Peptides against a protein of PDB entry 5VVV. Designs and how they scored, part 194

Target 1, 276 residues: chain A of PDB entry 5VVV
Amino acid sequence: FLCGVVEGFYGRPWVMEQRKELFRRLQKWELNTYLYAPKDDYKHRMFWREMYSVEEAEQLMTLISAAREYEIEFIYAISPGLDITFSNPKEVSTLKRKLDQVSQFGCRSFALLFDDIDHNMCAADKEVFSSFAHAQVSITNEIYQYLGEPETFLFCPTEYCGTFCYPNVSQSPYLRTVGEKLLPGIEVLWTGPKVVSKEIPVESIEEVSKIIKRAPVIWDNIHANDYDQKRLFLGPYKGRSTELIPRLKGVLTNPNCEFEANYVAIHTLATWYKSN
Target 2, 276 residues: chain A of PDB entry 5VVV as posed
Amino acid sequence: FLCGVVEGFYGRPWVMEQRKELFRRLQKWELNTYLYAPKDDYKHRMFWREMYSVEEAEQLMTLISAAREYEIEFIYAISPGLDITFSNPKEVSTLKRKLDQVSQFGCRSFALLFDNIDHNMCAADKEVFSSFAHAQVSITNEIYQYLGEPETFLFCPTEYCGTFCYPNVSQSPYLRTVGEKLLPGIEVLWTGPKVVSKEIPVESIEEVSKIIKRAPVIWDNIHANDYDQKRLFLGPYKGRSTELIPRLKGVLTNPNCEFEANYVAIHTLATWYKSN

## One batch from the design tools (peptide; made by RFdiffusion4, then SolubleMPNN)

Design b2_p26_4_s3 (from b2_p26_4, 16 letters changed)
Fold by OpenDDE base, seed 3:
Structure b2_p26_4_s3 (fold): chain B 276 residues (1-276), chain A 26 residues (1-26)
Amino acid sequence: as target 1 above (276 residues)
Amino acid sequence: SENEEIKARGEEIRARIRAERRAREA
């Protein structure tokens, strides 16, 4: 069971010292996972093709080593979906080279994120793939296999919550394709009925699990504030029954951008997880 | 709604990213 934090917000990424402090807190609270997915990290999303510099490589190696020291699984995410041409072998090769570099930093767990992108494929991709889901699954499966089928590999769908599913969760052709064609060893990220889900009913997890043919990992935006800079939610981790735990592969909280404001977010998740 | 705000922000950010890409490819 993956339980911890995703750094998945828009806005200023956390600095390396904040991330190391996060790992100390995660260990102290008996959490086990950190997903590196900062939206405004240029080489994660906007410039996903660009290799890390020597200085950036040193920082990432140090960060990954720190995660290991605190027994935290470091998952490196990349978000190529803004501008990748799925049908172009050069693009696939570029993605492979980027993930090879990160593998050399000691990373063993990875994620491909296709959240917050346009659903329209380019003309070249439309000639090769029957749908956007087919294109995403194709590259995700290829990357997963290329990396030697790592123990932890995550996929974030474009329809990552109930409100983004067309026409709905159970009838989504996109999610059906993901469920049918995504390799079974790849985990699927999900935010619940909404982007920010006040509640995540058990029935809603059963519904999505049926179509994706696996238990999801919750990307939980309950404490996220990137969409509203004035929002500071210091409430407890509520609206999630502990009955979800046996029905999930994990829960990763995407908390406030302000690192100092995340004590309640992370601690209440830890309390919830240990209450079983 | 919170979903609409997040979606709108995502769309704005995507538009910015696409504009920045086009400026580099030009």
Scores: peptide ipSAE 0.030, ipTM 0.614, DockQ to the pose 0.149; fails the geometry check
Fold by OpenDDE base, seed 4:
Structure b2_p26_4_s3 (fold): chain B 276 residues (1-276), chain A 26 residues (1-26)
Amino acid sequence: as target 1 above (276 residues)
Amino acid sequence: SENEEIKARGEEIRARIRAERRAREA
């Protein structure tokens, strides 16, 4: 069970010292996972093709080493979906090289994120792939296999919540393709019925699990404030029955952008997780 | 501020996705 934090917000990324402090807190609270997915880390998303500089590499190596020190699984995410051409072998090779670099930093767990992108493929991709889901699954499977089928590999669908599914969760051709064609060793991220789910009913998890043919990892935006940085979400982790735990592969909270605001969010997640 | 630009960009991206979804549902 993956339980911890995803740094997945739009906004100023946390600094390395904050991330190290996070790892210490995660360990202390018996959480086990950090997903590196800061939307405004340029080389994570907007410039996903760009290799890390020597200085950035040193920082990431240090960060990954710190995660290991605290027995926190460091999952490196990349979000190539803004402008990747899925059918272009050079793009796939570029993605491979980027992940190879991160592997050299000591990272062993990875995620491909296709959240917050347009559903339309370019003309070249439309000639090769029958759907956007097929394109995403193809590259995800290829990368997963290329990396030697790491123990933890996550996929964030473009339809990552109930409200983004067309026509709905159970009938989504996109999620059906994901469920059917995504390799079984790849986990699927899900935010619940909504992007920010006030509640995540058990039935909603059963519904999505059926179509994706696996228990999801919850990317939990309950404490996310990147959409309204004038608001801090300081309340407890709530609206999630502990009955979800046996039905999930994990829960990663995407908390407030303000690192200091997340004590309650993360601590109460830990309490929730340990309460089953 | 950089934070405001980042926020606005994130909101725009999410708004676009929601709009595109609505357009496909129509």
Scores: peptide ipSAE 0.030, ipTM 0.618, DockQ to the pose 0.132
Fold by OpenDDE base, seed 5:
Structure b2_p26_4_s3 (fold): chain B 276 residues (1-276), chain A 26 residues (1-26)
Amino acid sequence: as target 1 above (276 residues)
Amino acid sequence: SENEEIKARGEEIRARIRAERRAREA
């Protein structure tokens, strides 16, 4: 069971010292996972093709080593979906080289994120793939296999919540394709009925699990404030029955952008997890 | 430049997604 934090918000990423402090807190609270997915990290999303510099490499190696020291699984995410051409072998090769570099930093867990992108494929991809889901699954499977089938590999779908599914969760052709064609060793991220789910009913997890043919990992935006930085979400982790735990592969909270605001959010997640 | 266009597109997408998130919380 993956339990911890995803740094997955829009806005200024956390600094390396904040991330190291997070690892210490996660270990103390008996949580086990950190997903590196800061939307406004230059080389994570907008310029995903660019290799890390020597200086950036040293920083990431140090960060990954710190995660290991605190027994936290460090998952490196990349979000190529803004401008990747899925059908272009050069693009796939570029993605492989980027993840090879990160593997050299000691990273062993990875994620491909296709959240917050347009559903439209380019003309070249339309000639090769039957749908956007087919394109995404193809590259994800190829990368997963290329990396030697890591123990932890995550996929974030473009339809990552109930309100993004067309026509709905159980009938989504996109999610059906993901469920049927995504390799079984790849985990699927999900935010619940909404992008920010006030509640995640057990029945809603049963519904999505059926179509994706696996238990999801919750990307939980309950404490996310990147969409309204005038607000801080300081309340406890709530609206999730502990009966979800045996029906999930994990829960990763995407909390407030302000690092210091997240004590209650993360601590109460840990309490929730240990109450099972 | 191509990088500036990608940047502008990314900012537009983020703005749209933030607006959609706000509308679904209401």
Scores: peptide ipSAE 0.031, ipTM 0.614, DockQ to the pose 0.053
Fold by OpenDDE base, seed 1:
Structure b2_p26_4_s3 (fold): chain B 276 residues (1-276), chain A 26 residues (1-26)
Amino acid sequence: as target 1 above (276 residues)
Amino acid sequence: SENEEIKARGEEIRARIRAERRAREA
């Protein structure tokens, strides 16, 4: 069971010292996972093709080593979906080289994210793939196999919540393709019925699990404030029955952008997890 | 509703990202 934090918000990313302090807190609270997915980190999303510099490599190696020291699984995410051509072998090769570099930093767990992108493929991809889901699954499976089928590999669908599913969760051709064609060792991220789910009913998890043919990992935006930085979400982790735990592969909270505001959010997630 | 506002803000963020992408491709 993956339990911890995803740094997955829009806005100023956390600094390396904040991330190290986070690992210390996660260990203290008996949480086990950090997902690196900062939307405004240039080489994560907008410039995903760019290799890390020597200085950036040293920082990432130090960060990954710190996660290991605190027994936290470091998952490196990349978001190529803004401008990747799925059918272009050079693009696939570029993605492989980027993940090879991160593997050299000591990283062993990875994620491919296709959240917050247009549902339309380019003309070249339309000639090769039957649908957008087929294109995403094809590259994800290829990368997963190329990396030697790591123990932890995550996929974030473009339809990552109930409100983004067309026509709905149970009838989505996109999610059906993901469920049928995504290799069984790849985990699927999900935010619940909404992007920010006030509640995540057990029945909603049963519904999505059926179509994706696996238990999801919750990307939980309950304490996310990137959509309204005038608000801080300081309340406890709530609206999630502990009956969800046996029906999930994990829970990763995407909290407030302000690092210092997240004590209650993360601590109460830990209490919730231990209550089962 | 609060949900419609969150969705609209998400769409605005995505629209900004698409505009930024188009400006780099030009």
Scores: peptide ipSAE 0.033, ipTM 0.674, DockQ to the pose 0.100

Design b2_p26_4_s4 (from b2_p26_4, 8 letters changed)
Fold by OpenDDE base, seed 4:
Structure b2_p26_4_s4 (fold): chain B 276 residues (1-276), chain A 26 residues (1-26)
Amino acid sequence: as target 1 above (276 residues)
Amino acid sequence: SENLEVKEKGEKLREEILKKREEEEK
């Protein structure tokens, strides 16, 4: 069971010292996972093709080493979906090289994120893939296999919540393709009925699990505030029955952008997790 | 530059996504 934090918000990424402090807190609270997915890290999303500089590499190596020191699984995410051409072997190779570099930093867990992108494929991809889901699954499977089928590999679908599913969760051709074609060793991220789910009913998890043919990892935006910078979500982790735990592969909270605001959010997640 | 275009696209999308989220939470 993956339980911890995803740094997945839009806004100023946390600094390395904050991330290290996070690892200390996660360990202390018996959480086990950090997903590196800061939307405003240029080399994560906008410039996903660009290799890390020597200085950036040193920082990431240090960060990954720190995660290991605190027994936190460091999952490196990349979001190539803004402009990747799935059918272009050069693009696939570029993605492979980027992840190879991160692997050299000591990272062993990875995620491909296709959240917050357009559903439209370019003309070249339409000639090769029957749907956007097929394109995403193809590259995800290929990368997963290329990396030697790492123990933890996550996929974030474009339809990552109930409200984004067309026509709905249970009938989504996109999610059906994901469920059927995504290799079983790859985990699927899900935010619940909404992007920011105030509640995640058990039934909603059963519904999505059926179509994706696996228990999801919750990317939990309950404390996310990137959409409203004037608000801080300081309340406890709530609206999730502990009955969800056996039905999930994990829960990663995507909390407030302000690092210091997240004590309650993360601590109460830990309490929730340990209450099962 | 290509990088500028990607940046502009990425920022625009960011704004759209955040706006949608804000609207859903009202």
Scores: peptide ipSAE 0.251, ipTM 0.827, DockQ to the pose 0.081
Fold by OpenDDE base, seed 2:
Structure b2_p26_4_s4 (fold): chain B 276 residues (1-276), chain A 26 residues (1-26)
Amino acid sequence: as target 1 above (276 residues)
Amino acid sequence: SENLEVKEKGEKLREEILKKREEEEK
């Protein structure tokens, strides 16, 4: 069971010292996972093709080593979906080289994120792939196999919550393709009925699990404030029955952008997880 | 309302993504 934090918000990423402090807190609270997915880290999303510099490499190596020291699984995410051409072998090779570099930093867990992107494929991809889901699954499977089928590999769908599913969760051709074609060893991220889900009913998890053919990892936006930095979400982790735990592969909270605002959010997630 | 917050988040995120894409295409 993956339980911890995803740094998945828009806005200023956390500094390395904050991330190290996070690992210490996660260990103290018996949480086990950090997903590196800062939307405004340029080499994560906008400039996903760019290799890390020597200085950036040293920082990431130090960060990954710190995660290991605190027994936190460090999952490196990349979001190539803004402008990747899925059918272009050069793009696939570029993605492979980027993840090879991160593997050299000591990273063993990875994620491909296709959240918050346009649903339209380019003309070249439309000639090769029958749908957007087929294109995403193809590259995800190829990368997963290329990396030697790591123990933890995550996929974030474009339809990552109920309100983004067309026509709905149970009838989504996109999610059906993901469920049928994504290799079974790849985990699927899910946010619940909404982008910000006040409640995640058990029935909603059963519904999505059926179509994706696996238990999801929750990307939980309950405490996310990137959409309104005038608000701080300081309340407890709530609206999730403990009956979800046996039906999930994990829960990763995407909390407030302000690092110090997240004590209650993360601590109460830990309490929730240990109450099972 | 929760519905407004979700809508605002989705719209803001979409706007930010669109803006960033436009900046990358320039």
Scores: peptide ipSAE 0.247, ipTM 0.742, DockQ to the pose 0.089; fails the geometry check
Fold by OpenDDE base, seed 1:
Structure b2_p26_4_s4 (fold): chain B 276 residues (1-276), chain A 26 residues (1-26)
Amino acid sequence: as target 1 above (276 residues)
Amino acid sequence: SENLEVKEKGEKLREEILKKREEEEK
């Protein structure tokens, strides 16, 4: 069971010292996972093709080493979906080279994210793939196999919540393709019925699990504040029955952008997880 | 509803980021 934090918000990323402090807190609270997915890190999303500099490589190696010291699984995410041409072998090779570099830093767990992108494929991809889901699954499976089928590999769908599914969760051709064609060793991220789900009913998890043919990992936006810079979410982790735990592969909270505001959010997630 | 407002704000943020990228590619 993956339980911890995803740094997945829009806004100023956390500094390396904040991330190390996070690992210490996660260990203390018996949580086990950190997902690196900062939207405003240019080499994560906008400029995903760019290799890390020598200085950036040293920082990431130190960060990954610190996660290992605190027994926290470090998952490196990349979001190539804004402009990748899935049918272009050069693009696939560029993605492989980027993940090879991160593997050299000591990283062993990875994620491919296709959230917050247009559903429309370019003309070249339409000639090769039957749908957007087929294109995404093809590259995800290829990368997963290329990396030697790592123990932890995550996929974030473009339809990552109930309100983004067309026509709905149970009838989505996109999610059906993901469920049928995505290799079984790849985990699927999900935010619940909404982007920010006040409640995640057990029935909603049963519904999505059926179509994707696996238990999801919750990307939980309950404490996310990137959409409203005037608000801090300081309340406890709530609106999730403990009956969800046996029906999930994990829960990763995407909390407030302000690192110092997240004590209650993360601590109460840990209490919830231990109550099982 | 508060939930609809949160969705609209989140969608707007995503749209603004996508628009900025389109402007940088021009």
Scores: peptide ipSAE 0.110, ipTM 0.708, DockQ to the pose 0.089
Fold by OpenDDE base, seed 3:
Structure b2_p26_4_s4 (fold): chain B 276 residues (1-276), chain A 26 residues (1-26)
Amino acid sequence: as target 1 above (276 residues)
Amino acid sequence: SENLEVKEKGEKLREEILKKREEEEK
């Protein structure tokens, strides 16, 4: 069971010292996972093709080493979906090289994120893939296999919540393709019925699990505030029955952008997780 | 530059997404 934090917000990424402090807190609270997915990190999303500089590499190596020291699984995410051409072998090779570099930093867990992108494929991809889901699954499976089928590999679908599913969760051709074609060792991220789910009913997890043919990892935006700079949600982790735990592969909270505001968010998640 | 266009696209999408989230929470 993956339980911890995803740094997945839009806004200023946390500094390395904050991330190290996070790992210390995660260990203390018996959480086990950190997903590196800062949207405004240029080499994560906008310039995903760009290799890390020597200085950036040193920082990431240090960060990954720190995660290991605190027994936190460091998952490196990349979001190539803004402008990747799925059918272009050079693009696939570029993605492989980027993940190879991160592997050299000591990272062993990875995620491919296709959240918050246009559903339209380019003309070249339309000639090769029957749907956007097929294109995404193809590259994800290839990368997963290329990396030697790491123990933890995550996929974030474009339809990552109930409100984004067309026509709905149970009838989504996109999610059906993901469920049927995504290799079983790859986990699927899900935010619940909404992007920011006030509640995640058990029934909603059963519904999505059926179509994706696996228990999801919750990317939980309950404490996210990147969409409203005036919002600071300091309340406890709530609206999630502990009955979800046996039905999930994990829960990763995407908390407030303000690092120091997340004590309650993360601590109460830990309490929730241990209550089962 | 290609980088500028990607940057502008990425920023615009960010704004649209954040606005959509704000609207869903109201």
Scores: peptide ipSAE 0.225, ipTM 0.812, DockQ to the pose 0.080

Design b2_p26_5_s1 (from b2_p26_5, 12 letters changed)
Fold by OpenDDE base, seed 1:
Structure b2_p26_5_s1 (fold): chain B 276 residues (1-276), chain A 26 residues (1-26)
Amino acid sequence: as target 1 above (276 residues)
Amino acid sequence: DEENEIAIEFLEKRRKEELEELKKLE
């Protein structure tokens, strides 16, 4: 069971010292996972093709080593979906080289994210792939196999919540393709019925699990505040029955941008997790 | 709910801005 934090917000990323402090807190509270996915890291998303510099590499190596020291699984995410051409072998090779670099930093767990992108493929991809889901699954499976089928590999679908599913969760051709064609060792991220789900009913998890043919990992936006700079979410982790735990592969909270605001959010997630 | 609606609007705005920026750099 993956339980911890995803740094998955827009805005100023956390500094290395904050991330190390996070690992210390996660260990203390018996949580086990950190997903690196800051939207405003240009080399994570907008400029995903760009290799890390020597200085950036040293920082990431130090961070990954710190996660290992605190027995926290470090998952590196990349979001190539804004402008990747899935059918272009050069694009696939560029993605492989980027992940090879991160692997050399000591990283062993990875994620491919296709959240918050357009559903349309370019003309070249339409000639090769039957649908957007087929294109995403193809590259994800290829990368997963290329990396030697790591123990933890995550996929974030473009339809990552109930409201983004067309026509709905149970009948989505996109999610059906993901469920049928995505290799079984790859985990699927999900935010619940909504982008920001006040409640995640057990029935909603059963519904999505059926179509994707696996238990999802929750990317939980309950304490996310990047979308509203006037608000801080300081309340406890709530609206999730403990009955969800045996029906999930994990829960990763995407909390407030302000690192110092997240004590209650993360601590109460830990209490929730340990209550089952 | 209000938070979800604001979040969707924000994400759509950011996605549009990112795509426009990428297009200018090509």
Scores: peptide ipSAE 0.694, ipTM 0.953, DockQ to the pose 0.948
Fold by OpenDDE base, seed 5:
Structure b2_p26_5_s1 (fold): chain B 276 residues (1-276), chain A 26 residues (1-26)
Amino acid sequence: as target 1 above (276 residues)
Amino acid sequence: DEENEIAIEFLEKRRKEELEELKKLE
């Protein structure tokens, strides 16, 4: 069971010292996972093709080493979906080289994210792939196998919540393709019925699990505040029955952008997790 | 609810801005 934090918000990323402090807190609270996915890291998303500099590499190596020190699984995410051509072998090779670099930093867990992108494929991809889901699954499977089938590999679908599913969760051709064709060792991220789900009913998890043919990992936006700079979410982790725990592969909270605001959010997640 | 609606609008805005930025750099 993956339980911890995803740094997955827009806005100023946390500094390395904050991330190290996070790892210490996660260990103390018996949580085990950190997903690196800051939207405003250009080399994570907008300029995903760009290799890390020597200085950036040193920082990431230090961060990954710190995660290991605190027995936190460090998952590196990349979001190539804004402008990748899935059918172009050069694009695939570029993605492979980027993840090879991160592997050399000591990273062993990875994620490919296709959240918050357009559903449209370019003309070249339409000639090769039957659908957007087929294109995404193809590259994800290829990368997963190329990396030697790491123990933890995550996939974030473009339809990552109930509201984004067409026509709905149980009938989504996109999610059906993901479920049927994504290799079974790859985990799927999900935010619940909504982008920001006040509640995640057990029935909603059973529904999505059926179509994706696996228990999801929750990317939980309950405490996310990047979308409203006037708000801080300081309340406890709630609206999730503990009956969800045996039906999930994990829960990663995407909390407030302000690192200092997240004590209650993360601590109460830990309490929730241990209550099962 | 209100938070979810604001979040969706925000994400759509940010995605649009990112795509516009990429286009001008091509």
Scores: peptide ipSAE 0.691, ipTM 0.952, DockQ to the pose 0.946
Fold by OpenDDE base, seed 4:
Order: C-alpha cells, then sequence, then structure tokens
Structure b2_p26_5_s1 (fold): chain B 276 residues (1-276), chain A 26 residues (1-26)
C-alpha cells in the first residue's frame, strides 16, 4: 500500500530542504511514499524533453538519496502529454533517455502522467493508434518494460476522475482500453468522483476498479489549494472510509502549496491509514 | 461543489497557458 504525498500542484515547488523535512515526517508517521510531480518543474512537464543540468542532477540525486535514507519510496513522474507525438520513435527515445538520466540519480520508481491534456491526437498518431488511450498505453507499456518493469510504476489517465470520464466511468472506452491493455504491473492514479473529491465512496472505487481491472492509487486533492490562492486547507483528512484501504493500492495526498500548512493534512492521513 | 468547479477552471486555464507558451516556442 502506497501512502504519502504527491507534490503535484501548480505553483512554486517545494525547496529541497522542505522535501527532506517531508521525508522525515513521512518516516516518523509511518508513511512510505513521495511522488515528485510538480507541475511548474519545466523539465517534468512543459520541457519534459530537456535533460537535467549538472546542478539540477546533483540536487535530485541528493533528494533521492535522502528519500532512501528515510525509507521513503521516491517516485519520479514525467508528464510528456502536452506535445508528445506518441508514434514518433525519436520522441519515445527522448523519453527513455530522460528516464535513464533519472535512473542514474538512483531513482527506481516512476510515473507517466497524462493529466490535464487535450484528448486529441495529431495526424501521425491517428494513423498508428486506434485511440488516445491506445497511444498512451502503448508508450506507457514500452517505457515500463524498457525500465525493466520497476516495482512501482504509475500511470495517470487523462480521465483521472469520474467527471472526466466519457460518457461515464463504467462505460468509458478510454478507461476500458487502459484496463484491458495497460500491463498489470502498472498502477493507475485516480482522484475519485471529482478532481477535488470531498468524499470518495467505496462504490465509486469499486466501479473504477472494475473497468481499469485493478485497485487504483488515489491522487487525493482534498487539501490541494493551487487552484485558489485565497484558500488554505488546514482540516483533517476526511470523507474517506477506512473500508477504502483494502480496495486501494495507495493514497497520495496532493496538499497545500504552502509546505508549512500541511502538518494536519499529512498527519491525519497517517492516522487514517493506520486505523485499518 | 465550489472547490471542484474552481479547480477545473484553474486547470483549464493553466493548460491553455501552457499550450500557448509551447506554441510561441515553435
Amino acid sequence: as target 1 above (276 residues)
Amino acid sequence: DEENEIAIEFLEKRRKEELEELKKLE
């Protein structure tokens, strides 16, 4: 069971010292996972093709080493979906090289994210792939296998919540393709019925699990505040029955952008997790 | 709910901005 934090918000990323402090807290609270997915890391998303500089590499190596020191699984995410051409071997090779670089930093767990992108494919991709889901699954499977089938590999679908499913969760051709064709060792991220789900009913998890043919990892936006600078979510982790735990592969909370605001959010997640 | 609606609008805005920025670099 993956339980911890995803740094998955827009806005100023946390500094390395904050991330190290996070690892200390995660270990202390018996959580086990950190997903690196800051939207405003240009080399994570907008400029995913660009290799890390020597200085950036040193920082990431140090961070990954720190995660290991605190027995926190460091998952590196990349979001190539804004402008990748799935059918272009050069693009696939570029993605492989980028992840090879991160592997050299000591990272062993990875995620491919296709959240918050358009559902359309370019003409070249349409000639090769039957659908957007087929293109995403193809590259995800290829990368997963290329990396030697790491113990933890995550996929974030474009339809990552109930409201984004067309026509709905149970009838989504996109999610059906994901469920049927995504390799079974790859985990699927899900935010619940909504982008920001105040509640995640057990039935909703059973529904999505059926179509994706696996228990999801919750990307939990309950404490996310990047979307509204006037809000700070200081309340406890709630609206998730502990009955979800045996039905999930994990929960990663995407909390407030303000690192110092997340004590209650993360601590109460830990309490929730240990209450099973 | 309000938070979810604001979040969706925000994400759509950011996606649009990202795509526009990428277009300028082409």
Scores: peptide ipSAE 0.699, ipTM 0.954, DockQ to the pose 0.947
Fold by OpenDDE base, seed 2:
Structure b2_p26_5_s1 (fold): chain B 276 residues (1-276), chain A 26 residues (1-26)
Amino acid sequence: as target 1 above (276 residues)
Amino acid sequence: DEENEIAIEFLEKRRKEELEELKKLE
């Protein structure tokens, strides 16, 4: 069971010292996972093709080593979906090289994220793939296999919550394709019924699990505040029955951008997790 | 709910801004 934090917000990423402090807290609270997915890290999303510099590499190596020191699984995410051409072998090779570099930093867990992108394929991709889901699954499977089928590999669908499913969760051709074609060793991220889900009912998890043919990992935006800089979400982790725990592969909270505001958010997630 | 609606609008805005920035770099 993956339980911890995804740094998945827009805005200024946390500094290395904050991330190290996070790992210390996660260990103390018996959480086990950190997903590196800061939207405004250019080499994560907008410039996903760009290799890390020597200086950036040193920082990431240090960060990954720190995660290991605190027994936190460091998952490196990349979000190529803004402008990748799925059918272009050069794009696939570029993605492979980028992840090879991160592997050299000591990273062993990875994620491919296709959240918050357009549902459109370019003309070249339409000639090769039957649907957007087929394109995403193809590259995800290939990368997963290329990396030697790492123990933890995550996929974030474009339809990552109920609201984004067309026509709905249970009837989504996109999610059906993901469920049927995504290799079984790849985990699927899910945010619940909504982008910001006040509640995640058990029935909603059963519904999505059926179509994706696996228990999801929750990307939980309950404490996310990147969308409203005037708000801080300081309340406890709530609206998730502990009955979800046996039906999930994990929960990763995407909390407030302000690192110092997340004590309650993360601590109460830990309490929730340990209560089952 | 209000948070969800604001979040969707924000995400759409940010995605648009990102795409516009990428186009400027082409």
Scores: peptide ipSAE 0.677, ipTM 0.954, DockQ to the pose 0.939

